# Designs tried in a protein design run: peptides against a protein of PDB entry 5OOQ. Part 30

Target 1, 227 residues: chain A of PDB entry 5OOQ
Amino acid sequence: YREDVRQVVTHPANALSFLQPGRLVEISVNGKDNYGWGAVVDFAKRINKRNPSAVYTDHESYIVNVVVNTMYIDSPVNLLKPFNPTLPEGIRPAEEGEKSICAVIPITLDSIKSIGNLRLYMPKDIRASGQKETVGKSLREVNRRFPDGIPVLDPVKNMKIEDEDFLKLMKKIDVLNTKLSSNPLTNSMRLEELYGKYSRKHDLHEDMKQLKRKISESQAVIQLDDL

## One batch from the design tools (peptide; aimed at target 1 L153)

Design b2_p17_7_s2 (made by RFdiffusion4, then SolubleMPNN; from b2_p17_7 with T4I S10G F11K D15E)
Fold by OpenDDE base, seed 3:
Structure b2_p17_7_s2 (fold): chain B 227 residues (1-227), chain A 17 residues (1-17)
Amino acid sequence: as target 1 above (227 residues)
Amino acid sequence: MEVIELENGGKLYNEFP
């Protein structure tokens, strides 16, 4: 059930509007590399320049850049490629007793375990020397202030996910809090139908973003002509 | 929206207090 909720929450139609700069997100890469809570820098639609016709799953169709403060110090961070969510070998979180550093890593939506209700103020240029370390210090302070964990966005109250099947899922989870290991409802929750609805919402959202960008570009051109 | 000042001069925003 937790994975089903995660799939819905991290779908582009739901998640992207909450991935503002500084949004705290809990990061798990490939289900094994837990970086803990990081801060969103930005996100972009995944584009393959070599194959523009490449089709990605919804959860792999965006790249989210996040600051983490748990990167193993000897990780080959110099091999990180901007906008490439396929992390080089050796990129991993620090284990117990190992030193960690701050890094910006590109991840997919599928690597988001949870979305927090908190946002950090982000420096304008996170790639400038010392800026990611400042964010890293802030992350440590946040973790200190929230020893019981960073509050997670409520999918219904905060994210306004009002799909009937999803609401039923949430109610069942509330009842089954002690037995979350069994997912007897996978077949009954019509996940495919939910994803179909979210995909339509996403298409509309992208269209609106493109329109806003075109309007902004047109206004910028007008301002240049008035100068 | 709640704004919390951090010790390092950063700010924390809680949009859903």
Scores: peptide ipSAE 0.580, ipTM 0.944, DockQ to the pose 0.665
OpenDDE base, seeds 1, 2, 4, 5: peptide ipSAE 0.579, 0.578, 0.568, 0.569; ipTM 0.942, 0.943, 0.942, 0.940

Design b2_p17_7_s3 (made by RFdiffusion4, then SolubleMPNN; from b2_p17_7, 8 letters changed)
Fold by OpenDDE base, seed 2:
Structure b2_p17_7_s3 (fold): chain B 227 residues (1-227), chain A 17 residues (1-17)
Amino acid sequence: as target 1 above (227 residues)
Amino acid sequence: MKVEELENGGLLFDEYP
C-alpha cells in the first residue's frame, strides 16, 4: 500500500506542482541508496539527446536536482552530470561512521520516497561555493526541529488528490493501519487503474514545454560557467 | 530561521538557521 501511494504521489501529474525550489523530498535512488531528506533545486523533463525517441516511464520522465547532505565524502561528485540521473559508480550515501558532504544529485521521480510539507529558502546560485553546505546546514536544522520525522504532504488534504479509487485506497490503508489484515494483491490492480487514469487526465505537455525551456536555459548557463 | 506558512499547509524556512 505504501508503494501504491508513492506511485500516485510521485506521478508527474501530482508531484511536479510540489517540487518547488527548496521543497524537501526523501530520496532513495534505485530503491537502495537512501540519501534521506534533500532539498529540491529544480526539475526538468528528461530529454535524451542521444536518443530523442527514448520513451521514459512517467516516473522516469523528469529529472529533479536535489541537494543532499549525506553524500559519501569520497564519492566522485565531480563526475556528476547535471540532468543525468544515471549516477557514476561510487556515488553513494555515507554509511554510519563515514563522513558526508553536500552534493547536488539528479534523480528521477521514482527516487522520491516522500514529499515533505516543508520548503527551504534556496540560494540563488546553489553552485556557488558554500551554498550547498548552507542548504546542508538548513537540512540538519530541520531534522533537529522535527525529531519525529519531517511532516509529509498529505495526498488528499495538501496535494488535493481527489481520485475516488485513491481515496478508497487511503481509507483502506487507514483501516489496515488499525487492522493488521492487509491483502496486498487486491491493491496492485487498483493502483494500475489509477495510474492509467492519472496519465490520461493530466496532459503534462504544457509542463513539458516549460521544463524543456528551463533545461535549455540551465544547460546554457552551465556551459557558460564551464567556459 | 524565518518560518512562513505555505498555502498548502507547509512551512517555508529560510536557508539560514
Scores: peptide ipSAE 0.111, ipTM 0.803, DockQ to the pose 0.123
OpenDDE base, seeds 1, 3, 4, 5: peptide ipSAE 0.034, 0.037, 0.033, 0.039; ipTM 0.706, 0.726, 0.717, 0.747

Design b2_p17_7_s4 (made by RFdiffusion4, then SolubleMPNN; from b2_p17_7, 8 letters changed)
Fold by OpenDDE base, seed 4:
Structure b2_p17_7_s4 (fold): chain B 227 residues (1-227), chain A 17 residues (1-17)
Amino acid sequence: as target 1 above (227 residues)
Amino acid sequence: MKVETLSNGGKLYDEFP
């Protein structure tokens, strides 16, 4: 059930409007590499320059750049490729007793475990020398202030996800949190129905974003002709 | 919107649900 909620929350139709610069997100890459809470730098639609016809799932269709302060110090961060969410071998969080550094990593929406209700005030240029470390210090301070964990956005109250099937899912989770009977099969069928609805919303969002980009590009061309 | 600051008066984070 938690995964079902995560799938809905991290869907582009819901998540992208909350991925402002500085937004705190909890990061788990490939379900194994837990970086903890990081801060969003920016996001972009995933483009494969080598294979422009590549089709990605909704959760893999965007790249989110995030600052983490838990990168293993000896990770080959120099091998990180901009806009490539396929992380090089050896890129991992520090384990207990290991030293960590700050890094910007590209992740997919599928690597977001949760979205926090907090946004850090970010430096203007996060890629400038020392700026990642400033964010790292801010992350440490936030974690210190929230020893019980950073508060997560409420999908209904905060994210305004009002889909009937999602609300039914949330009610079931509330009931199941009180009653330990998880039926995984019933959840999977409902998730597919939810995905069908959110896919349509995502298509509209992408169309709107593409339209805005085309308008901006057209305006930029007009401005260049006026210069 | 709640804004939290550092001890030096710098803005740290805002609560933006």
Scores: peptide ipSAE 0.381, ipTM 0.883, DockQ to the pose 0.364
OpenDDE base, seeds 1, 2, 3, 5: peptide ipSAE 0.375, 0.038, 0.384, 0.035; ipTM 0.872, 0.744, 0.863, 0.705; seed 3 fails the geometry check

Design b2_p17_8 (made by RFdiffusion4)
Pose (drawn by RFdiffusion4):
Order: structure tokens, then C-alpha cells, then sequence
Structure b2_p17_8 (pose): chain A 225 residues (1-48, 51-227), chain P 17 residues (1-17)
């Protein structure tokens, strides 16, 4: 349900109104590369020029400044409006140095939208400007070690559509349902949940393999035939 | 990972209050 709410928040109709310059966002491009918290510089509509149609979330491209880019990552390959990050551009690993950079992303690559925003120079492309902004991101990350506060979708973003409101209530219901479980006030919860989640991943992982073996035992494209 | 998920859930509940 939370992932369902994220899509409603990041949809251009609601998200673009709050994508002013300097807006803080948590970037997780394609659910794989997590660049941490960054600052939005600008955004523009995506024009595919072959005029191809795009999904609503991919319809727009946002340039954001990050402070967790891998230092040896080849940033010279980036095109201004191409959000497909070339192979080798990745977030710095846990033991590797980081460098401030600007990357393009689609809206689907935003994990959360912050209520804070930075002061940004007019030309981020100017000499040393992307570096200066990266320093500010490092400070915000210190004052807020547990995380940056998110924008309230209803109170702040004034999202009042009825279908979305029922979705928010569905979450509150499951939370109070979760808070009424005997394990919620237990010490072994982290231990038992992890022990179970591992067994569950295997079950779902094994089920994936279990089906592959059976379909391949028989002829391959007999069904296609 | 499981500990992070629990912490994230608890933090989201606190924010909703």
C-alpha cells in the first residue's frame, strides 16, 4: 500500500507542483541505485526526435544534484535529457569516496519528497557550483542523521482525491492491526522476523526455480507450436 | 534488512500520529 501511495505522490499532476529548485528528494533510480538525499535543480518535459509516447511517470525528467556519486564513475557520458544512466555510473560503495554530480532522472526514480529545500546558485553548471551544493547536502545529512522529513501528502501537498483518501485509511487500518499483534511488544521480534523473512525469501525463490525445472523437463516450445 | 524494515515501519507509524 505504501508503494501504491508513492506512485500517487510522484505522478506529475501532484509532484510537479512541489518540484521547485532546491527541493530535497531521496533518489532510488530503478529500485537498484540509491544515491541518498539530493537537491532538485530543474525539470522539463521528456520529448522522445521520434515523438514516442511515454508513461506518465517517465513523461518528465528531473536533474538532481547528488553527493554520493562514485568518484571514478564516468560522468562525462551523461546526456542532459537521457535518464538511462550509462553502465559504470553508480552510487559510491560503503568504502569508496564520493563526488558531487548532477544526474537526470524520471519521476519514478524518486523515493520521497522532502519539506526542505536548499539555496542554489543560478548556474549549477558553473565552475565549483555543483561542488558547493554537495557541501550543503552533507550538512543537512548531519543535522538529520535519521533522515529528512517527508512532505505530508494530504496536509502540505493538499491531495484530497477520494480514491487516495481511502488508500491512506487502508494503511492506518493495517498499522493499528499490526500494533495489536502480540509480537509488537516483544524483544525477539527482529530476530524471529528476520529468521522468518529469510525462510520466506527461499520459499518464493525456490518456487521460482521449481517451476522452471518442470517446464523444461518437457519439450520447450511445444506450447508455442 | 529485516531490522531496517521494522525500523521503517515504526518510523512511519510515528509520523502518521
Amino acid sequence: YREDVRQVVTHPANALSFLQPGRLVEISVNGKDNYGWGAVVDFAKRINNPSAVYTDHESYIVNVVVNTMYIDSPVNLLKPFNPTLPEGIRPAEEGEKSICAVIPITLDSIKSIGNLRLYMPKDIRASGQKETVGKSLREVNRRFPDGIPVLDPVKNMKIEDEDFLKLMKKIDVLNTKLSSNPLTNSMRLEELYGKYSRKHDLHEDMKQLKRKISESQAVIQLDDL
Amino acid sequence: EAEEEIKEIKKAIEEAE

Design b2_p17_8_s1 (made by RFdiffusion4, then SolubleMPNN; from b2_p17_8, 9 letters changed)
Fold by OpenDDE base, seed 5:
Structure b2_p17_8_s1 (fold): chain B 227 residues (1-227), chain A 17 residues (1-17)
Amino acid sequence: as target 1 above (227 residues)
Amino acid sequence: SASELLKEIRKEIERRK
């Protein structure tokens, strides 16, 4: 059911009006490369200059340029072609422990997992020096402010999708969610998950505290040596 | 240098924030 909702939400008839510059979108390329939340730069209808008769599916008929801050640092970003959603080999998100950089990547609508109910300020010239990094910092700040996840656009209330079959689908999902939430076993599992997240958050806070202490100690040593 | 270490630690704190 979630995939069915995604197909409707990411259809050009519904999605394009919400892909303004700065719009947050959650990105998964080819169902395997999860870049997380990025910010829309712009979009254009997909045109194949070499094959003007090329027919694309609705979900592949537009190219969306997005800023991501999770690109693997050693990815061959110089090989990226504007408005070409077929990404070169080696273009991937950073894995755990790897360093990441900001990049602009062209994606199809089919690579959008979710459309966020937030917009960042998008510089007029994203290719200018330091602009991608500025957006990257803003993305990090948003993720920090929304630890439970970035708010997603409501397909009905926000996107005004009023198709009867879609509304029926949404009602079914709501019923299932209600049943799931009322199940005592689910509540127990949810509590364990919440506790796990809380524990991880606590550990991260402790790590940050230790790092701040190390900084303070190092600064004190530097001040002593500069005297 | 201690200054370089501080820069790296600050970067790491900002990444974890």
Scores: peptide ipSAE 0.015, ipTM 0.500, DockQ to the pose 0.024
OpenDDE base, seeds 1, 2, 3, 4: peptide ipSAE 0.006, 0.011, 0.006, 0.000; ipTM 0.452, 0.426, 0.402, 0.237; seeds 1, 3 fail the geometry check

Design b2_p17_8_s2 (made by RFdiffusion4, then SolubleMPNN; from b2_p17_8, 8 letters changed)
Fold by OpenDDE base, seed 3:
Structure b2_p17_8_s2 (fold): chain B 227 residues (1-227), chain A 17 residues (1-17)
Amino acid sequence: as target 1 above (227 residues)
Amino acid sequence: RAKELLKEIRKLIEEMK
């Protein structure tokens, strides 16, 4: 259901009106490379110069340029091609313990995990010396101010998506979340304790099963020797 | 030896119950 919501929210008909300069977006490239929250520079319709007749899916039909502050320091950022969402090999976010730098990367709408309910000040010339780093500092400050996460745009209240099927989906999700919150297993401390007990019980059951097999094998050997 | 081993294994199973 969350993926279905993401598909609707990131569709060009809904997303583009909220991709103003400075809009915060959460970025995951190819479902693997998580850059965290970045800031929108601009967007453009994807044009293939080599194949003008190329048909892209709706979610791949636009390129969004975003500032990220989580780029691995030794990434070949000089190989980045403007308006080419196919990133060169070695372009990746920094892992834990690695140093990061600010970079502008081109992404598709499909690489947007969520759209934030916040806009940063975006310099007019992001390519000027020091401007990316300024935005990077602003991103760090926002993350510091929102330790529980940056607020996400509400698809209904903020984006005013009024599709009937979508509204039904959102209602179902709300009902499920209410049920989940009321479930006694949702408490993390109780869940950890119960999971620990369950895991131990499972391990003991597997050990018993293995011992029963060994008994059966040993009995078969004894019967052969008595034979 | 096999009978003794079976006895030990059975004892271990009962202790795990």
Scores: peptide ipSAE 0.015, ipTM 0.497, DockQ to the pose 0.011
OpenDDE base, seeds 1, 2, 4, 5: peptide ipSAE 0.000, 0.000, 0.000, 0.000; ipTM 0.256, 0.285, 0.287, 0.287; seed 2 fails the geometry check

Design b2_p17_8_s3 (made by RFdiffusion4, then SolubleMPNN; from b2_p17_8, 9 letters changed)
Fold by OpenDDE base, seed 3:
Structure b2_p17_8_s3 (fold): chain B 227 residues (1-227), chain A 17 residues (1-17)
Amino acid sequence: as target 1 above (227 residues)
Amino acid sequence: KAKELLKEIFKEIERQK
């Protein structure tokens, strides 16, 4: 049942709208390499330049770049290829007693164990000197503040998976996937457009909620000043 | 209460930057 929930939560239709820069995600690569909580840099649709007609599973159809602070220090991080989720041999998390370093790794949605209800500030240029380490420090601080674990997004309350619009989107995706079997390129573009529109709608809703919170906080501060 | 706490935590993280 937990795996079934994970499959639904990490489905592109659900996950992509919550993979904003700085979003915390719990990372497990190939079910073996646990990097713990990382922070999303960005994501992109997986494109096979050699085989544009390549069909990926839903959970492998997007690449998420994440900052981790648990990379083994002697890992060949220089061999990491942007947007290539096939990690080189030797890329692994540090074990107990080993030193770790901050790294940006490309992962699939299938490598996301959970999506956190927190977002870090993500620098615009994460590859600039010292930026990964800054995010790494923030990750350590978050872990320190949440010893019982980082709050996970509620699939119903936060992700609204049971939302009618979401269900309609899922149906459209299913229809598109069915059509994708007949026309992969058209279906991939439509899927990307649908996900883009959904992500924008969700972002607008989140912005609206944040604005409402700021208004409420400002009103509370005004009430405190009037006291 | 949990949402407010999260917001305070975010503000504090941003201030420490």
Scores: peptide ipSAE 0.015, ipTM 0.328, DockQ to the pose 0.020
OpenDDE base, seeds 1, 2, 4, 5: peptide ipSAE 0.000, 0.000, 0.000, 0.005; ipTM 0.218, 0.357, 0.226, 0.221; seed 5 fails the geometry check

Design b2_p17_8_s4 (made by RFdiffusion4, then SolubleMPNN; from b2_p17_8, 8 letters changed)
Fold by OpenDDE base, seed 3:
Structure b2_p17_8_s4 (fold): chain B 227 residues (1-227), chain A 17 residues (1-17)
Amino acid sequence: as target 1 above (227 residues)
Amino acid sequence: EAAELLKEIRKEIERRK
């Protein structure tokens, strides 16, 4: 159920408006490499220059650049390519007892575990000397101030996800959390069905939005040709 | 050509409503 909520929250239609520079996000790459809380630098739509016709899933269709302060010191950070979410071998968070450094890593939306209800000041040029370390210090300070965890955005109150199917999903999760004694399999199937319906509805909405954009662009072109 | 495209897009939007 938590994963279903995460899928909705991290969907481009919901997440992108909250990925402003400095936004805190909790990062888990490939479900294995936990970098903890990082800060968003920027994001861009994923473009494959070699195959422009490449279709990515919704959660893989954008690249988010994030500052982390938990990168293993001996990681080959020089091999990191901007806007390439395929991380080189050896790029990993520091383990217990290892030294860490600050780094900017490109991640997909699928690597976002949660979106925080806090924003740091993000320098204009994060690649300038000392800027990543400044953000790293700020991240440490935030973690110190919130020992019980950084506040997470409320999907309904903060993110304004008002989709009826999502609200039903949330209610079901609450019921399941209270009724952990009831048949978890039936509840899981229902959640998957609800998520499926939500995803379909959302896809339709995004298609409509894209069509509206195409209309607007076409109208602009017509106006230019009539000129 | 652009006007025809707009017409088709509008029709498609109406079909999806």
Scores: peptide ipSAE 0.012, ipTM 0.422, DockQ to the pose 0.016
OpenDDE base, seeds 1, 2, 4, 5: peptide ipSAE 0.000, 0.006, 0.000, 0.000; ipTM 0.237, 0.422, 0.247, 0.254; seeds 4, 5 fail the geometry check

## One batch from the design tools (peptide; aimed at target 1 Q20 N117 R119 V142)

Design b2_p18_1 (made by RFdiffusion4)
Pose (drawn by RFdiffusion4):
Formats: sequence, C-alpha cells, structure tokens
Structure b2_p18_1 (pose): chain A 225 residues (1-48, 51-227), chain P 18 residues (1-18)
Amino acid sequence: YREDVRQVVTHPANALSFLQPGRLVEISVNGKDNYGWGAVVDFAKRINNPSAVYTDHESYIVNVVVNTMYIDSPVNLLKPFNPTLPEGIRPAEEGEKSICAVIPITLDSIKSIGNLRLYMPKDIRASGQKETVGKSLREVNRRFPDGIPVLDPVKNMKIEDEDFLKLMKKIDVLNTKLSSNPLTNSMRLEELYGKYSRKHDLHEDMKQLKRKISESQAVIQLDDL
Amino acid sequence: EPPLIVYDSSNEDPTVVD
C-alpha cells in the first residue's frame, strides 16, 4: 500500500507542483541504485526526435544534484535528457569516496519528496557550483542523521482525491492492526522476523526454481507449437 | 564560501505548472 501511495505522490499532476529548484528528494533509480538525498535543479518534459509516447511517470525528466556518486564513475557520458544511466555510473560503495554530480532521472526514480530545499546558484553547471551544493547536502545529512522529513501528502501537498483518501485509511487500518499483535511489544521480534523473512525469501525463491525445472523437463516450445 | 541556507517550505502553496 505504501508503494501504491508513492506512485500517486510522484505522478506529474501532484509532484510537479512541488518540484521547485532546490527541493530535496531521495533518489533510488530503478529500485537498484540508491544515491541518498539530493537537490532538484530543474525539470522538463521528455520528448522522445521520434515523438514516442511515454508513461506518465517517465513523461518528465528531473536533473538532481547528488553527493554520493562513485568517484571514478564516468560522468562525462551523461546526456542532459537521457535518464538511462550508462553502465559504470553508480552510487559510491560503503568504502569508496564520493563526488558531487548532476544526473537526470524520471519521476519513478524518486523515493520521497522532502519539505526542505536548499539555496542553489543560478548556474549549477558553472565552475565549482555543483561542488558547493554537495557541501550543503553533507550538512543537511548531518543535522538529520535519521533522515529528512517528508512532505505530508494531504496536509502539505493538498491531495484530496477520494480514491487516494481511502488508500491512506487502508494503511492506518493495517498499522493499528499491526500494533495490536502480541509480537509488537516483544524483544525477539527483530530476531524472529528476520529468521522468518529469510525462510520466506527461500520459499518464494525456491518456488521460482521449482516451476522452471518442470517446464523444462518436457519439450520446450510444445506449447508455442 | 557562501553561508548555508535551508528553506522549510512545508507551508508553501502548490505551484501552477503549464
């Protein structure tokens, strides 16, 4: 349900109104590369040019400044409006140095939208400007070690559509349902949940493999035939 | 170096986008 709410928030109709310059966003592109918290510089509509149609979330491209780019990542390959990050451009690993950079992303690559925004120079492309902004991101990350506060979708972003409101209530219901479980006030909860979640991943992982073996035991494309 | 400036924009109205 939370992932369902995220799509409603990041949809251009609601998200673009709050994508002013300097807006803080948590960037997780394609659910794999997590660049941490960054600052939005600008955004523009995606024009595929071959005039191809795009999904609503991919219909727009946002340039954001990050401070967790891997230092030896080849940033010279980036095209201004191509959000497909070339192979080798990745967030710095846990033991590797980082460098401030600007990357393009689609809206689907935004994990959360912050209520804070930075002062940014007019030309982020100017010399040393992307570096200076990266310093500010490092300070915000210090003052807020647990995380950056997120915008309230209803109170702040004034999202009042009825279908969305039922979705928010569905979450509150499951939370109070979760808070009424005997294990909520337990010390072994982290231990038992992790022990169970590992067994569950295997069950789902084994189920994936279990089906592959059976379909391949028989002829391959007999169904296609 | 310029001083750090952080804005709390939790009370800003939605921006109209064309």

Design b2_p18_1_s1 (made by RFdiffusion4, then SolubleMPNN; from b2_p18_1, 9 letters changed)
Fold by OpenDDE base, seed 1:
Structure b2_p18_1_s1 (fold): chain B 227 residues (1-227), chain A 18 residues (1-18)
Amino acid sequence: as target 1 above (227 residues)
Amino acid sequence: EPPLVIYDISNDEPQKIE
């Protein structure tokens, strides 16, 4: 069920409006490379210049650039290509006892394990000398302040995912967590069908979410000015 | 080094976390 929730949360129709610069996201690449919490730089629709006819899944159709502070020091970071989520061989997080460095890596939405409710202040030019390290220090400080884990966005309360089938899924999970033997919930839509529904409505939802993102960014700027 | 600025943006209105 956790994976099912993740698939819904990280769908472009839901996730993109929450990928503002500085948004904290938990990153897992290829299911094994756990970079921990990183900070969003930006995102863009994935374009394959070599194969314009390439069709990507919804979760692979966008590239998110994120700053991580857990990159293995001997990783070939110089081979990283902007907006190319196919990472070079050897790009991996540091293991226990290994030294790490800060890096900007391009990932797909499918590589997002969780979206946090926190946002860091991001430098205007993250690629400038020393800027990644500054973000890295901030990430360390956040982890220090939240030893029990960074708070994750609530899909319903925060992300406003109001799909009935998703709500049923969440309710089912809640029941299982509370060990309450509630009456068998009516056959919830298969998760595959739920994902299919999101895929079909992606275009309309994307437009709406883009607008929401712009509004959110504008509000954030206004709030910053008031501080 | 710039000061650490963290915002809770779980809601529509971001709040600075001190």
Scores: peptide ipSAE 0.142, ipTM 0.763, DockQ to the pose 0.297
OpenDDE base, seeds 2, 3, 4, 5: peptide ipSAE 0.038, 0.039, 0.040, 0.202; ipTM 0.663, 0.705, 0.748, 0.807; seeds 4, 5 fail the geometry check

Design b2_p18_1_s2 (made by RFdiffusion4, then SolubleMPNN; from b2_p18_1, 7 letters changed)
Fold by OpenDDE base, seed 3:
Structure b2_p18_1_s2 (fold): chain B 227 residues (1-227), chain A 18 residues (1-18)
Amino acid sequence: as target 1 above (227 residues)
Amino acid sequence: EPPLVVYDISDDEPEVVE
C-alpha cells in the first residue's frame, strides 16, 4: 500500500505543483541509493534530443534537479550530465564513516520517496561556488530541528488529491495500517486507471510551463542570498 | 551559519531561523 500511495503522490499531475525551488524531498535512486532529504533546484520535462518521439513513463517523464548533502566525497561527480537521470557508476551516497559532499543530481519522479512539507529558500545561482554547501548546511540544520523526521505532505489535506479511488485507498490504509509496509493493493489495475485519469485530465506539458512561470515569479521575490 | 528560511505549506509566512 505504501508503494501504491507513492506512485500516486509522485505522479506528475500531483507532484509537480509541489516541486518548487527549495522543496524538501526524500531521495532514493534505483531503490538502493538513499541520499536522504534533499532540496529541489528545479525540474523540466524529459526530452530526448536524439529521439524526440521517445516515450517515457509518467514517473520518468520529468527530470528533477536536487541538492543532496550526502554524496560520497570520492564519487565521480564530474561525470554527471545535466538532465541525465542515469547516474554514472560510482555516484552514491556516503556510507557510515565516509565523508560526504554536496552535489546537484538529476533524478526522476520515481526516485522521490517522500515530499516534505518544508521548503528552503534557495540561492539564486546554485551552480556558483559555495552555494551548494550553503544549502547543505541548511539541510543539516533542518534535520537537527526535526529529529523525529521531516514532516511529509499529507496527500489529501496538503496535496489536495481528491480522486475517489485514491481516497478509498487511503481509508483502506488507515484500517490496515499494520500491513502498509508489505501489502500492495490487490487491484493493481485501479492504479493504472488513476494514472490514466491524471494524464487525460491535464495537458501536463502546458501545465508545467505555466507552473514554472509562476514558480519563477514567486522565487524571484525572496532568495536565501537576500537574507 | 547562514540564515535559514523555512516555509511550511501549513503556514502563511515563512519562518526565519538564524
Scores: peptide ipSAE 0.137, ipTM 0.760, DockQ to the pose 0.242
OpenDDE base, seeds 1, 2, 4, 5: peptide ipSAE 0.036, 0.071, 0.032, 0.033; ipTM 0.672, 0.724, 0.645, 0.695; seed 4 fails the geometry check

Design b2_p18_1_s3 (made by RFdiffusion4, then SolubleMPNN; from b2_p18_1, 9 letters changed)
Fold by OpenDDE base, seed 5:
Structure b2_p18_1_s3 (fold): chain B 227 residues (1-227), chain A 18 residues (1-18)
Amino acid sequence: as target 1 above (227 residues)
Amino acid sequence: EPPLVIYDISNDEPEKIE
């Protein structure tokens, strides 16, 4: 159920309008490397310059740059390439007892576990010396203030996902959840099929969603200026 | 160091969290 909702939430048609600079997102890379809550720097559509004909899934079609404060200190962060979500070997979060550093990592939408209600005020130039660390301190402070966890956006109330297909998907997921106790693999495949239909339908409305995103981004900029 | 400013932006009207 959680994974199903996550796939809908992190779909470009839904997620991009909520990925303003400073938005807190919970990050899990490859379902294994948990970086915890990070702050969005920016995002861009994924372009493969070496292979322009490359086709990406919806969840891999955008790159989100995020500041994390949980990068393992001995990770080869110098090998990180902007907007390249294929992370070098050795890039991983610090384990218990290991020291961590702040880093900006490029991730796909598929690496977003959850989107938070909170937004940080972000430095204008995150690449400037010391700016990542400033954000890192802010992230620590947020975690301190919210010991029970950072509030997660409600897909319906906050994200206003009111599409009929989504509602149908949610109903189907609810029914599946009641039956999920027996065969997780079959249920996951079925969920993927349902999501595929949802994705294709939303692709037809991509222009509309992009427009909504642009409006949201513009509003976010205004809000930052008013802050 | 710039002060930490946190906003709840779950709604259309951002709320500053102090």
Scores: peptide ipSAE 0.253, ipTM 0.828, DockQ to the pose 0.309
OpenDDE base, seeds 1, 2, 3, 4: peptide ipSAE 0.084, 0.091, 0.152, 0.029; ipTM 0.731, 0.762, 0.775, 0.650

Design b2_p18_1_s4 (made by RFdiffusion4, then SolubleMPNN; from b2_p18_1, 7 letters changed)
Fold by OpenDDE base, seed 3:
Structure b2_p18_1_s4 (fold): chain B 227 residues (1-227), chain A 18 residues (1-18)
Amino acid sequence: as target 1 above (227 residues)
Amino acid sequence: EPPLIVYDISNDAPAKIS
């Protein structure tokens, strides 16, 4: 159920407006590599120059660059490619007892576990020498100040997700958190259905927005030609 | 001196914490 909420929260329609520079996000790559809380540098729409017709899922359609301070020191960070969320082999967080370094990694929205309600001050040029380490120090300071965990944005109160199906999902989760469901499978199926409806609705909405933009752009071009 | 940490629960301008 938490995964269903995560899918909605990290959908482009909801997440992108909260991915300002310095936004704290909790990062898990491929469900295995937990980098902990990092800071957003920027994001961009994923474009395949080799195949412009490539279609990505909503959660893979954007690349988010994030600073992490938990990168394993011997990771081949030099092999990281900007705007390529497919991380080279060996790129991983430091394990217990291993030394870590700061790094900027490109991730997809699907790699965001949580979005925090805090932002860090970000250097103007994060790629300059020593700047990512400065962010790393700030991340450590945040963790020190919030020993019980970094506060997470409330999807409804803060992110203003007002979709009826999502609200129903949240209510069901609240019920499940307070009560042991006698029929977990039935509840799970219902939650999946609600998420499915939400996803379909947003897909249609995005398609319509894109179409409207294209029409508007075409009209603007025509107006310029008439001038 | 720029703030180190800001509180921001929206897509608007953040509030300074420190």
Scores: peptide ipSAE 0.294, ipTM 0.770, DockQ to the pose 0.258
OpenDDE base, seeds 1, 2, 4, 5: peptide ipSAE 0.344, 0.219, 0.318, 0.397; ipTM 0.788, 0.764, 0.780, 0.787; seeds 1, 4, 5 fail the geometry check

